# Peptides against a protein of PDB entry 3S8F: the designs that were tried, part 13

Target 1, 157 residues: chain A of PDB entry 3S8F
Amino acid sequence: VLTLFVAVPSLMTAFTVAASLEFAGRLRGGRGLFGWIRALPWDNPAFVAPVLGLLGFIPGGAGGIVNASFTLDYVVHNTAWVPGHFHLQVASLVTLTAMGSLYWLLPNLTGKPISDAQRRLGLAVVWLWFLGMMIMAVGLHWAGLLNVPRRAYIAQV
Target 2, 166 residues: chain B of PDB entry 3S8F
Amino acid sequence: DEHKAHKAILAYEKGWLAFSLAMLFVFIALIAYTLATHTAGVIPAGKLERVDPTTVRQEGPWADPAQAVVQTGPNQYTVYVLAFAFGYQPNPIEVPQGAEIVFKITSPDVIHGFHVEGTNINVEVLPGEVSTVRYTFKRPGEYRIICNQYCGLGHQNMFGTIVVKE

## One batch from the design tools (peptide; aimed at target 2 T34 G118 Y135)

Design b1_p11_3_s1 (made by RFdiffusion4, then SolubleMPNN; from b1_p11_3, 5 letters changed)
Fold by OpenDDE base, seed 2:
Formats: C-alpha cells, sequence, structure tokens
Structure b1_p11_3_s1 (fold): chain B 157 residues (1-157), chain C 166 residues (1-166), chain A 11 residues (1-11)
C-alpha cells in the first residue's frame, strides 16, 4: 500500500527533475529534441554521478511496482530479484547521489578546487561504479526470475 | 526575466508530466498483459489461519512429526510442517508422486522461510500464523527446502528435504 | 537448461 501510495508522486517528481535538466541543457545552448542532453556538463563528476543514479532509478522504480504487486510478488519475493532492486535504489541512486554531492561539497568546504587529474579520475570512478552496478543488478534480477533464493549461499539452477 | 523563465519551466514540466502520465498507463497495461498471459506462477492467497506458537509443539497436528502427513482423500494429502531454529519437521517429508499436497506450515519461534527448490513453493512462515500452499509433485526424487528469511546464527544451515516417492 | 527447468516449476 505504501509503495503504491508513493509511486505516482515519485514518478511526477522524477519527471520534474528531468524537466529541470532539459531546461538547464537548453540554457546551455542545447537545441532540438535531444540536443539539450549533450549540452549538460558531462565533464563534471558532481553532475554525472547523480544523473547516472537517476538512470538506475528508472528500472529500480519499475521493480518497486512489481514488488508491490501481490500477484507478481509471489514470483519474486525472497529471491535474488529483491537484492537486485535494492542495489538499484540504494547502491546506485543513493550512493551515486552521495558521490556527486561529495565532488561538489568537498572543494567548497576545503576551499581547494579539484585538479584536472582528480576530475578525470572522478569521472572514471562514477562511470565504472555505474557499469558494475548495472551488471550486478541485471544478474540479480535474472537470477531472481530463475527462482534463486536470497539469503542462501546455494541454488539448484 | 523571472516571469519568462517561469513560463518556460512550466512548458517543460507540462510536457514531462504528460509523458509521465502516459508511462503510468503503459506500466499498468504491461502488468495487466503479463498477468493475463502468464498466470501459472501465481499462488492463490489463502484464508488467515492462526495458531498458538507456545503450544504448537505440544498439542495439535504439528505436535508429532510421525503423524504430520495425513491423507485427506484419494490422492490428496495434508502435511503439517514446522519451521524452527534451525530446521524443518518432519524431515524428510515423504509424499507420493502425483498427489495433491496441501502444506500447512507454521513456526514455534521466529519467522522463517519455506522455499522448495524445483517448485514455485516460496512462502514466509510466521509464528502464530499458518501458511497454506498447494502443490503436486510430477517428478519423483528429492526436493530441498531452503530458509530464505534470516532467523539467527544457524540460518545458513537450515535445510529440509521433501522425498517424492514413485 | 535453466529456462526449461523454470517452465517445469511453473507449469
Amino acid sequence: as target 1 above (157 residues)
Amino acid sequence: as target 2 above (166 residues)
Amino acid sequence: SAEDRLKEMFE
């Protein structure tokens, strides 16, 4: 009940964030249906990290609806599917948002700007994190659909 | 100015909100389609049945593992299973191939899982509540029961076996 | 295959 209660408002919020990104991209000179995406600051890990988190949140949110569906829950409950959902929500969205926040916050708190090398390293970190998380999430969801149980070190399949 | 910026933002928000609404209906349609075409994996919900976890070991159908398997009709059985820290009883559970088995599962202590490998049987077991699952084993052999809900230090070793006889 | 086993589980 709680999940379904927050599902619609969460979707509205997410798409409002997307609207803000489009507005920002167009202010930065992006034109056309998708040109505004390229205009966003993809060279800044403080921007890239939370955006990648939002991308991970899309399948995670969809999975939340599945998990909240009483009929479909019989298929996925207490299987590897559930950890897959968690890794998209917590280890992707929350973690990447935290990473992005740090890349912005630390330079401001210390008064020391990050070097170009540090910036490039930061970009590598967040992209590699996202890639690894997506691989793991896909694997966990796949295993879950194959009825691999969670909280168990063995599986028949 | 601020007013123009506000109007511009509203335009983008309206577009994305319309898209979000459309996607909502798409998701609902996808779920409906999935349920309409793939219903074999759905376990029917049972009626709420309660028991006293403090006395379930001493009296009632779960008290004696030797009498846990009850024939209720032609090719129909009810199996009264206890999930406890850390195992299942009876163990093994012996049932005939092709029979309709009704599992009545409860716990005398904490919450456990009851996941039978090779089947769609997967339920949580709560103290004071009876979980009911129906299943027919088509193939003879051994089916492992796994606890998929953390229940204590011995959780990882909590296994049972269902033996299906030809 | 794993998919075949899955079909058997949910038939």
Scores: peptide ipSAE 0.068, ipTM 0.828, DockQ to the pose 0.172
OpenDDE base, seeds 1, 3, 4, 5: peptide ipSAE 0.000, 0.045, 0.055, 0.024; ipTM 0.806, 0.835, 0.834, 0.803; seed 3 fails the geometry check

Design b1_p11_3_s2 (made by RFdiffusion4, then SolubleMPNN; from b1_p11_3, 6 letters changed)
Fold by OpenDDE base, seed 2:
Structure b1_p11_3_s2 (fold): chain B 157 residues (1-157), chain C 166 residues (1-166), chain A 11 residues (1-11)
Amino acid sequence: as target 1 above (157 residues)
Amino acid sequence: as target 2 above (166 residues)
Amino acid sequence: SAEDRLKELFE
């Protein structure tokens, strides 16, 4: 009930964030239907990380609706599907947002800007993290649909 | 000037809000489609039932594993299963192929899982509550029961077996 | 105007 209650407001909030990104991209010179995306600061890990987190949140949010559906919950409950959902919500969205926050916060707190090498390394870290998380999430959801149980070291399939 | 700017921003927000509402209906439609095309192998049966976990081992239908399988009609059985730390009783559970089986599952101690591999049977078992699941085994053989809810140090070794006889 | 400038950004 709680999940379904917050689903609509959460969707509205998510698309409001997307609207803010569009506005920012257009202010940075992006034009057209998708040109504003390219205009965003993709060279900054402090920006890339939370955006990748938001991308992971999309399937995670959809999964939340599935998990909250009584009939569909009989299929996915206590299977590998549930950890898959968690890894999208916590290990992707929350973790990547935290990473992005650190890339902004630490230079400001220390007064020392990051070098170009550190910036490139940061970009590699967040992209590799996202890639690995997506692979794991897809695998866990797939395994869950095949009825692989969570909290068990064995599976028949 | 501020008011005019607000109106301009509102126009773009309306577009995004419309998109969000459209996506909401898409998700609802996808769920509806899934439900319409999905065939459930397990159907919950009965209403909420309560039992006393402190006496369930001494009296009632769960007390004697030898009498746990009860024929309730032609090709219909009720199986009274206890999930405990750390196993299941009766073990094995023997049922005939093609029969309609109603599992009545409860716990005398802590919360456990009841996940039958190769089936859609997957429920949590709470002390003081009876979980009811209806299922028909179409294929003979052995089906492993797995506990998928952490229940203590022996959780990883908590297994049972359902033997379906031809 | 501010409204016109905003519209131009989204054209």
Scores: peptide ipSAE 0.015, ipTM 0.767, DockQ to the pose 0.011
OpenDDE base, seeds 1, 3, 4, 5: peptide ipSAE 0.000, 0.006, 0.000, 0.008; ipTM 0.792, 0.792, 0.782, 0.770

Design b1_p11_3_s3 (made by RFdiffusion4, then SolubleMPNN; from b1_p11_3, 8 letters changed)
Fold by OpenDDE base, seed 2:
Structure b1_p11_3_s3 (fold): chain B 157 residues (1-157), chain C 166 residues (1-166), chain A 11 residues (1-11)
Amino acid sequence: as target 1 above (157 residues)
Amino acid sequence: as target 2 above (166 residues)
Amino acid sequence: SAQDLIDEMLN
């Protein structure tokens, strides 16, 4: 009940953020249905990281509704599905948002801008992190549906 | 200028909120579809039943593992299972193929898991409460019981076996 | 397949 209660406000918040991104992209010269996406600052790890986190949050949020559904939770509860959900919510959304925040915060706190090499390295780290998290999350969700138990070192599959 | 910006932002928000509402209905429809096509194996929650975990080993239906399997009717059995640190009793649990089995599971110590591989049986076992699961084994053989709730230093080695006889 | 296994477990 609590999860379902916060589901609607969370969706509203997420799509409000998306609306802000569209507005920002259009202000940067993006036009058309998807042109505003390309206009966003994809060369800045401080921007890319939290956006990738938000993308990971989409399936994670959907999974939250599944976990809160009585009949569906019976299928996925205490299986590898649950860690998969955690890694989307914490290890991708929260972690990538923190990474992005640091890429902005540290240069501002120290007064020293990051070099171009550091920027490129940051982009590589963020994208590789996201890729790794998506591979692991898909694997864990799939394993969970195959009834692989949580907190066990063995499984029949 | 600020008013113009607010109006523009509001327009985008309205569009995305409409999309949000549409996605909400899509999710509801997907849940409804899943329930409509995959409800045959869903085990309904039983009535809340309580037991004293401090005396469950000494008296009552869980006290003697040799009498844990009780025939309650034609092709119908009740199995009283204890999940404890660190194992299950009786072990093995022997039941006939094709019989309707009602598992009554409780714990004398801490919270444990009762996950039967190859089945949809997956419940948590709380001290002081009785978990009730109904299942019919269609295939004979051995089914492993796994504890999927951390219960202490021996958690990783906590296993049981259900033997289904022809 | 994975879907077949899921169907077997749920039905």
Scores: peptide ipSAE 0.013, ipTM 0.766, DockQ to the pose 0.234
OpenDDE base, seeds 1, 3, 4, 5: peptide ipSAE 0.000, 0.006, 0.000, 0.000; ipTM 0.797, 0.797, 0.788, 0.761

Design b1_p11_3_s4 (made by RFdiffusion4, then SolubleMPNN; from b1_p11_3, 6 letters changed)
Fold by OpenDDE base, seed 2:
Structure b1_p11_3_s4 (fold): chain B 157 residues (1-157), chain C 166 residues (1-166), chain A 11 residues (1-11)
Amino acid sequence: as target 1 above (157 residues)
Amino acid sequence: as target 2 above (166 residues)
Amino acid sequence: SAADRLDELFN
């Protein structure tokens, strides 16, 4: 009940953030239905990281509704599905947001801008992190649906 | 102009909120579809049943492993299972193929898991509470019970067996 | 297949 209660305002918040991104993209010269996406600063790891985190949060949020549903939770509870959900919510959204925040915060705290090499390395890090997390999350959710248990070193599958 | 900017933002928000609402219905429909197309092989009981974990080993239906399997009908059985640190009782659990089995599972010590491989039986077992699961084994053979809730140093080795006889 | 296993486990 609590999860479902917070699901609605969470969705509203998420789509408000998306609206803000659209507005920002259009201010940067993006036009059309999707042109605003390309206009966003994809060369900045401080931007890319949290956006990738938000993308990971979409299936994670949907999974939260599944986990909160009594009948569906019976299927996924204490299976590999649950760690998959965690890695989307914590290791993707929270972690990538933190990583992105650091790419903004450190230059501002030190007064020293990051070099181009550091920027490119940062982009590589956050994209590779996202890719790895998506692979792992898909695998864990898949394994969970195949009844692979959580907190066990052995599975029938 | 601040007013124009706010108006533009509002327009985008309205569009995205409409999309959000649409997606909400899509998710509800997806859940409904999932529930409608999947047949539950395990039926959890919705009633709360309590037991004293301090006496469950000495008295009551869980006290004697030899009497744990009770025939309640022509093709119906109730199995009283204890999940404890670190194993299951009785072990093995022997039941007939095709019979409707009602598992009554409780714990005398800490929280455990009861996950039967090859089935959708998967419940947590709390001391003082009886977990009830209804299932019918269609195939004979051995089914491994796994504890999927951390319960102590021996958790990783906590296994049981259900033997389904033809 | 994974789909067959899923069907077997939950149907």
Scores: peptide ipSAE 0.043, ipTM 0.792, DockQ to the pose 0.202
OpenDDE base, seeds 1, 3, 4, 5: peptide ipSAE 0.000, 0.018, 0.006, 0.018; ipTM 0.789, 0.808, 0.786, 0.782

Design b1_p11_4 (made by RFdiffusion4)
Pose (drawn by RFdiffusion4):
Structure b1_p11_4 (pose): chain A 157 residues (1-157), chain B 166 residues (1-166), chain P 11 residues (1-11)
Amino acid sequence: as target 1 above (157 residues)
Amino acid sequence: as target 2 above (166 residues)
Amino acid sequence: SWWERFTELFF
């Protein structure tokens, strides 16, 4: 029960952050139900990386609520489902947010500029990392529901 | 406009939060339902039941695997199961279908998992402790036990079998 | 099997 309550701050974060992004999209001219998304600064890796991380957090958090549901945990406990869940949370959102900081924080700390080429390369890196985490989340959640255990060298069997 | 967008955002946020809370409460009620049904038998016994891992293969209910299945009620069997590096005894565990099975599971060495494929049986096995879970097999046949807690280099090949007789 | 375990929990 208390774990289901720990989920409320992130459910609140989902709204406060989504409304903040929608407000920014509207300031930048975006209209429609989706125009506000397209009008956001998708050429900026510091923007893109946390946003993509937040997108993967939706299934990441859904799996966490399942794991927190006591008897439901007996379906997925110590299976590959668990790494599927935590790659979405820490290996995607937290890691992507830190990667995006290379693009505003590093210049601030070192005075070293980020070139146009380095910016584009950062875009590719955060997209590939995000997409790779999403594909693996699918493989691990599914294999977990099929009772494949975590922490195993299953290629040797 | 900022004042307006702000007001509207807070108003709908309050609505979302109430909905999100109502949804979490429904899940809590649904979990409470499972705890009142036979499906909750796989929840391990909360009572501490200590044993000694260094003598469990020499004395006590786990010393003779052939004697591991004991009828404890008219439709009940207790099964003493040893999960060790890297296997389970007895092998196979043989039980009748439709009977309640109380698995008492310990380890002489390291922590092992006990995950019965196709069931909700999924319990950690700690040396020095006895893990007790309950389940009734409705379908006869062979069930594979998977070790799902890393117990060393033999972990990926650590399996056992439950045969549910007709 | 995965579906069966979920339905078993609730039904």

Design b1_p11_4_s1 (made by RFdiffusion4, then SolubleMPNN; from b1_p11_4, 9 letters changed)
Fold by OpenDDE base, seed 4:
Structure b1_p11_4_s1 (fold): chain B 157 residues (1-157), chain C 166 residues (1-166), chain A 11 residues (1-11)
Amino acid sequence: as target 1 above (157 residues)
Amino acid sequence: as target 2 above (166 residues)
Amino acid sequence: MAADKLAELLA
């Protein structure tokens, strides 16, 4: 019960970030229920990478609730489900946030802006990374539900 | 303008907080649904039972692999299994089909896994603790035991076999 | 067995 209770402040924090994004989008001229999303700076890899990380973090966070459940953990524990979960958390959120941070930090530290070609390449990299991570994560979660063991090179399935 | 912006932020935060609470209830409902529809996969945790890992190979029910399978009733058995670097004992584990098997699993060295393919048996094995799993094999045949917890250089080769006899 | 089930689900 206490472990699961940690989900409450985590969700509050996540949706506070979402509120900040909505406000930013509306300040940039976005209107309506979803127009603010389109108004966000999707042409900047420093923005896109962390946001994609957050999107991956959503199902990962939901999985975290499952993993923290005393009863449900017995179904998924030490199966491929667990690697699926933390690849969304670490290899998606943390890694993409690091990528985004570098795209922001390096130009500021060097005083040299990135070229348009570098910007476009950066966007391609982060989107492809996200796509690959989503495919892998879905596969791992599915395999886990099929009782594929974690940390084994063989499975009966 | 700054004051208006702050008020707007607060309004959005309130909306998203309400949404967050709603989602919390959705997740609770999904957990409840999963429990209601997929209870067959849940193995209840047993009571905490401790054993001395330094003596478990020398004395007690795990000491002799030949005596590891104990009949406790007409159709009930207890199997005392050691998971060690890098294998299981007894190996193979021989049990009858249709019998209720209580596995008592511990380790003399490091943490191991005990995952039985084709079953829902999947537990971690900690030195100093006894993992208890109850299972009935409905089908005869060989079931592979896989270590799914990294335990050292030989981890990838750590396998066992359960032979279910008719 | 699980691979077959997955194939069935993906078909």
Scores: peptide ipSAE 0.020, ipTM 0.788, DockQ to the pose 0.074
OpenDDE base, seeds 1, 2, 3, 5: peptide ipSAE 0.017, 0.017, 0.018, 0.017; ipTM 0.802, 0.771, 0.793, 0.771; seed 1 fails the geometry check

Design b1_p11_4_s2 (made by RFdiffusion4, then SolubleMPNN; from b1_p11_4, 6 letters changed)
Fold by OpenDDE base, seed 2:
Structure b1_p11_4_s2 (fold): chain B 157 residues (1-157), chain C 166 residues (1-166), chain A 11 residues (1-11)
Amino acid sequence: as target 1 above (157 residues)
Amino acid sequence: as target 2 above (166 residues)
Amino acid sequence: MAEERLRELFE
């Protein structure tokens, strides 16, 4: 019930963020339908991390609606599908946002800018994290659809 | 300048909101499609039924595992199952192939899961409540019951078996 | 095998 009530506002919020990104990209010289995306600061892990989190949130949010659906929930509830959903919401969006926020916050708190090496490492970390989470999430959702149970160490599928 | 910027932002927001609404309909359509193409769902056979978990082992249809399988009609059975720490009763559950089986599952102790491998039977079992699930086994053989809800130290070893006979 | 099982579960 709660999920359904917050689904629409959450979508509105998410796409408002996207709108802000588009505006920012266009201010940075991006043109056309997709040119604004390229104009965004993809060299900054503080930017890349939360954006990747948002990308993971899209299927995760859709999955949330599925999980809240009465008939479909019966199929996916307490299967590997549920951990898949969590890994998109928590391990991707929340975690990547936290990682990104740290890349912004720590330099400001310490008064020291991050080195180029630290920046490159940060980019590698967030991209690899995202990739790993996507692989895991897809695998878990797939397993869930194959009726692999949650909280069980064995399954016959 | 501020007005122009504000207007531009609003334009983008409106566009994205329209897109979001469109995507919402797409998602709804996908859900509908899934429901339409997946028709083998387990159907609840009744309304929420309550029982006293403190007496369910001593009296009533769950008390005697030898009487747990009740024929209710031609090719129709009701099976009264207890999920407990840490197993299922009766075990094994024996039912005929092709029969309509109504599982009535409850717990005398804590919350358990009732997940039947090879089927879409998957319900939580709450003390004081009866979970009702209707299913027809099309294939003979053994189906393992798995607890997919943490129920204590022995949770990982909590298994049962349904034997479907020809 | 997995695909076949899936069909069995949802057909």
Scores: peptide ipSAE 0.021, ipTM 0.786, DockQ to the pose 0.236
OpenDDE base, seeds 1, 3, 4, 5: peptide ipSAE 0.000, 0.018, 0.019, 0.013; ipTM 0.801, 0.807, 0.804, 0.785

Design b1_p11_4_s3 (made by RFdiffusion4, then SolubleMPNN; from b1_p11_4, 9 letters changed)
Fold by OpenDDE base, seed 4:
Structure b1_p11_4_s3 (fold): chain B 157 residues (1-157), chain C 166 residues (1-166), chain A 11 residues (1-11)
Amino acid sequence: as target 1 above (157 residues)
Amino acid sequence: as target 2 above (166 residues)
Amino acid sequence: MAADRLRDLLE
């Protein structure tokens, strides 16, 4: 039961980050309910990557509440649902954040800015990664709900 | 103005915090709804029962696979199952269709899984503990048991079969 | 088949 309380600080953290994004977008000239989103620097892979990670983290976080639920865990535990959750949390948010960090860190460490070609390639990479991760995650969660076990090379469907 | 900036940030944080709290209640409500509408799909955890994994093969109800299926009532059975590296016993497990089956599963060695395809039976099996799950097979046939908890080099080959007879 | 499996999980 106490495990569910982990959702509180997690949600607070996630939405605090969202608040920071809104503030940044509004400082960049975005107005209205959604205009601030458009004003964010979507041309920078160092920004886009972790934001896409956050987007993947939303369903992952929701799944975390499910996984932490005593009763609902019996439905999903040790099924393909679990690795689906992991890939959203680790392979999406954490990995994309790491990718984004590299896009910022490497130019600063080397003193050489990334070229426009490298920037465009970086954007392509992180978007493709996100897309692939979402496809895989949806598939794994779906399979999990169909009682496909994890850690098995066979499936009942 | 730094002061104005701080106030703006605080306003956004408060808004998103309120949204966070609202979403928390939404999730709780969804869980409650799911439980209210799909209670039959939840596998009971059962009571904690302990056994000695070092002697479970030599004495007690798990010691003889031939005696693993025990009729406890006219249409009720208890099946004492061992999950071990790397298989299950008895194998196959033979039970009648429509009978209430109580599986009592334990392990003499390491942690295993007990996942029965086509059912909602899915439990971890820990040495020293007895996992208890109740199920009634409505359809005759063969049901595959899969180990879904990594248990060593032979994990991928660890299967069992439940044969439900008419 | 998939629907049947889901039914078995939820019922």
Scores: peptide ipSAE 0.020, ipTM 0.813, DockQ to the pose 0.244
OpenDDE base, seeds 1, 2, 3, 5: peptide ipSAE 0.000, 0.018, 0.018, 0.015; ipTM 0.804, 0.797, 0.815, 0.792; seeds 2, 3 fail the geometry check

Design b1_p11_5 (made by RFdiffusion4)
Pose (drawn by RFdiffusion4):
Structure b1_p11_5 (pose): chain A 157 residues (1-157), chain B 166 residues (1-166), chain P 11 residues (1-11)
Amino acid sequence: as target 1 above (157 residues)
Amino acid sequence: as target 2 above (166 residues)
Amino acid sequence: SWTERLAEIFF
C-alpha cells in the first residue's frame, strides 16, 4: 500500500511536467492536440534526452506499480520482467537525463563549446540509446512473462 | 493568459490526481481480494522456522529424499524440498493432482529460487530458514522448477521437476 | 501461462 503511495509523486510529476512542456509548445506556436509537441526544440539534445527518458518512464512506472502489488509480484519476481522495468527507469530516464547534461552542464563547467556536429551526434546517441532501451524493455518484459529468470547465462542453456 | 493557463493547469491537475488516487485504491482493493482467495497460498508463511543448513542432509526431514512427501491431511501433502548447488531433491517431486501441497523448502548452501513454471509458486529459499508455501495443482503433468536467484556458476542450469499424478 | 496465472489472481 505504501509503495502504491510512493507512486503518487511521479503521477503528479507526470502532469506538472507534461503541462510545462505543453505550455512551452504553445508559446512556440504549436496548436492542435499534437501541435504543441512538434513545436518543441527537438534539435536540442539537452531537451530531447530527458523527454525521451520520460516517455519510457510511462511503461517503466506501470511495471513498477505491478511489482508493488504483492501477489502480482509472484508472476514476475526474479524474472526478466524486473530488468525490463528498471532499464526503463534508471538505464533510460536517469541515464538519458545525465547524457543530456553533457550539452548544457559540460560547457558551463569547462567553457568548452559544443559544436554543431557534436550536437547532432548527441542527438543520434540519445535517440539510439532510448530506442534500444525500449526494444530491450519489450524483449525482457515478454521473456519475464514467459518465466525466463533474471541473472542467468541462458545462452549457455 | 499566464494567469489563465496556470489556473486551468492547477484545476485539471487536481482532477488527475483524484483520478490517479481512485485508480490506486481500486488496485489496493483488487489485491485485498486475492489475499482472501486460495491463490494467496503461495505467499510464504510469515512465521520463522529455523533449521541448520550444515546437517539438513544428515538428519531431519530433508535427509532422505525418498521420504520427502508426507500425507498431512486427508487431501494434504507436505513436501520437504532441498534446493542446493545445483539441483533440487527429491527429483522428481511426485504429488497427486487436486491435493493441497505444502512445500517446505530449505537450502544447505546459498540462496536459491524456487519458481514453478506455470504456477504462482515463486519463493526465495534461504539457508537456515524454511520457506513454506501452499498450492493445489489442478492439471496433471510435468512442471519445471527454475532457480531464479543467482546462486553461482551453475545457476543457469539449475532446474528440477514436479510430476503431478492423475 | 502468464494469462492463467493472472486469471488465478483475479478470478

Design b1_p11_5_s1 (made by RFdiffusion4, then SolubleMPNN; from b1_p11_5, 7 letters changed)
Fold by OpenDDE base, seed 3:
Structure b1_p11_5_s1 (fold): chain B 157 residues (1-157), chain C 166 residues (1-166), chain A 11 residues (1-11)
Amino acid sequence: as target 1 above (157 residues)
Amino acid sequence: as target 2 above (166 residues)
Amino acid sequence: SAEDRLKELLE
């Protein structure tokens, strides 16, 4: 129980970000329970990337609680589950946030806005990255639950 | 305007924080559910036991692979296993079907893994510590031991075998 | 305003 309280600051941070997104969406004209989501700038890869990272981080964070659990860790430790968790946390959230930051930073540093073609390409990249990460993460978590070991090239299943 | 914005943000934050707390309880509930339904899958760890990794090969119960399997009862055995770079001893480990097996696993060199396919046996093996795992093989056959912790250049080839006899 | 600043960041 005490271990689970470690997740509280992270959850608070995550949902504070969500609150900021809701506020931003409403400022952009979104109304209702879900209308603010539609009002967010989904045409900007600098926005989409970190948001997709956050979405991937949700199951990853839940997995973190599992991994930190003394009893549940026995089931998943050193199985393919762990790499699955890492790919959600590092390869999704961190990486996508870095990508998104780049899409914002470079135009600001150079003083030149990205072209429409570059914008569309950026959107394609981050969405495809997210899709790939989700497929791999689901596969790894599933394999982990089937007791496939990590750091091994063979498995019984 | 600033005041209005702050109040709005605060309202959203309160809502999301409430949701956060709710999700925390959901996670706790999920853990509780898992424990309630899957307790049989958890093998309790023994007490912390220490051993000198520098002498474990020369003296003690791990020193002689031929004496590694010790019958401790009519249907109970203790198996003293060394995980080393890069293999396991004894290899194969021969145990009877249906017997309660207590594995005492340690390492003379670096950290290794002890993952037995077809079982829920999966522990890290630390030099200087003894990992204790209790398991009963219900099915005869061969069970492969896999090192799932990187231990050096030969890590990928570090395998062992448990032979369960009828 | 705060709203204007936020909108600028989202452009």
Scores: peptide ipSAE 0.014, ipTM 0.793, DockQ to the pose 0.011
OpenDDE base, seeds 1, 2, 4, 5: peptide ipSAE 0.006, 0.008, 0.000, 0.000; ipTM 0.796, 0.771, 0.784, 0.770

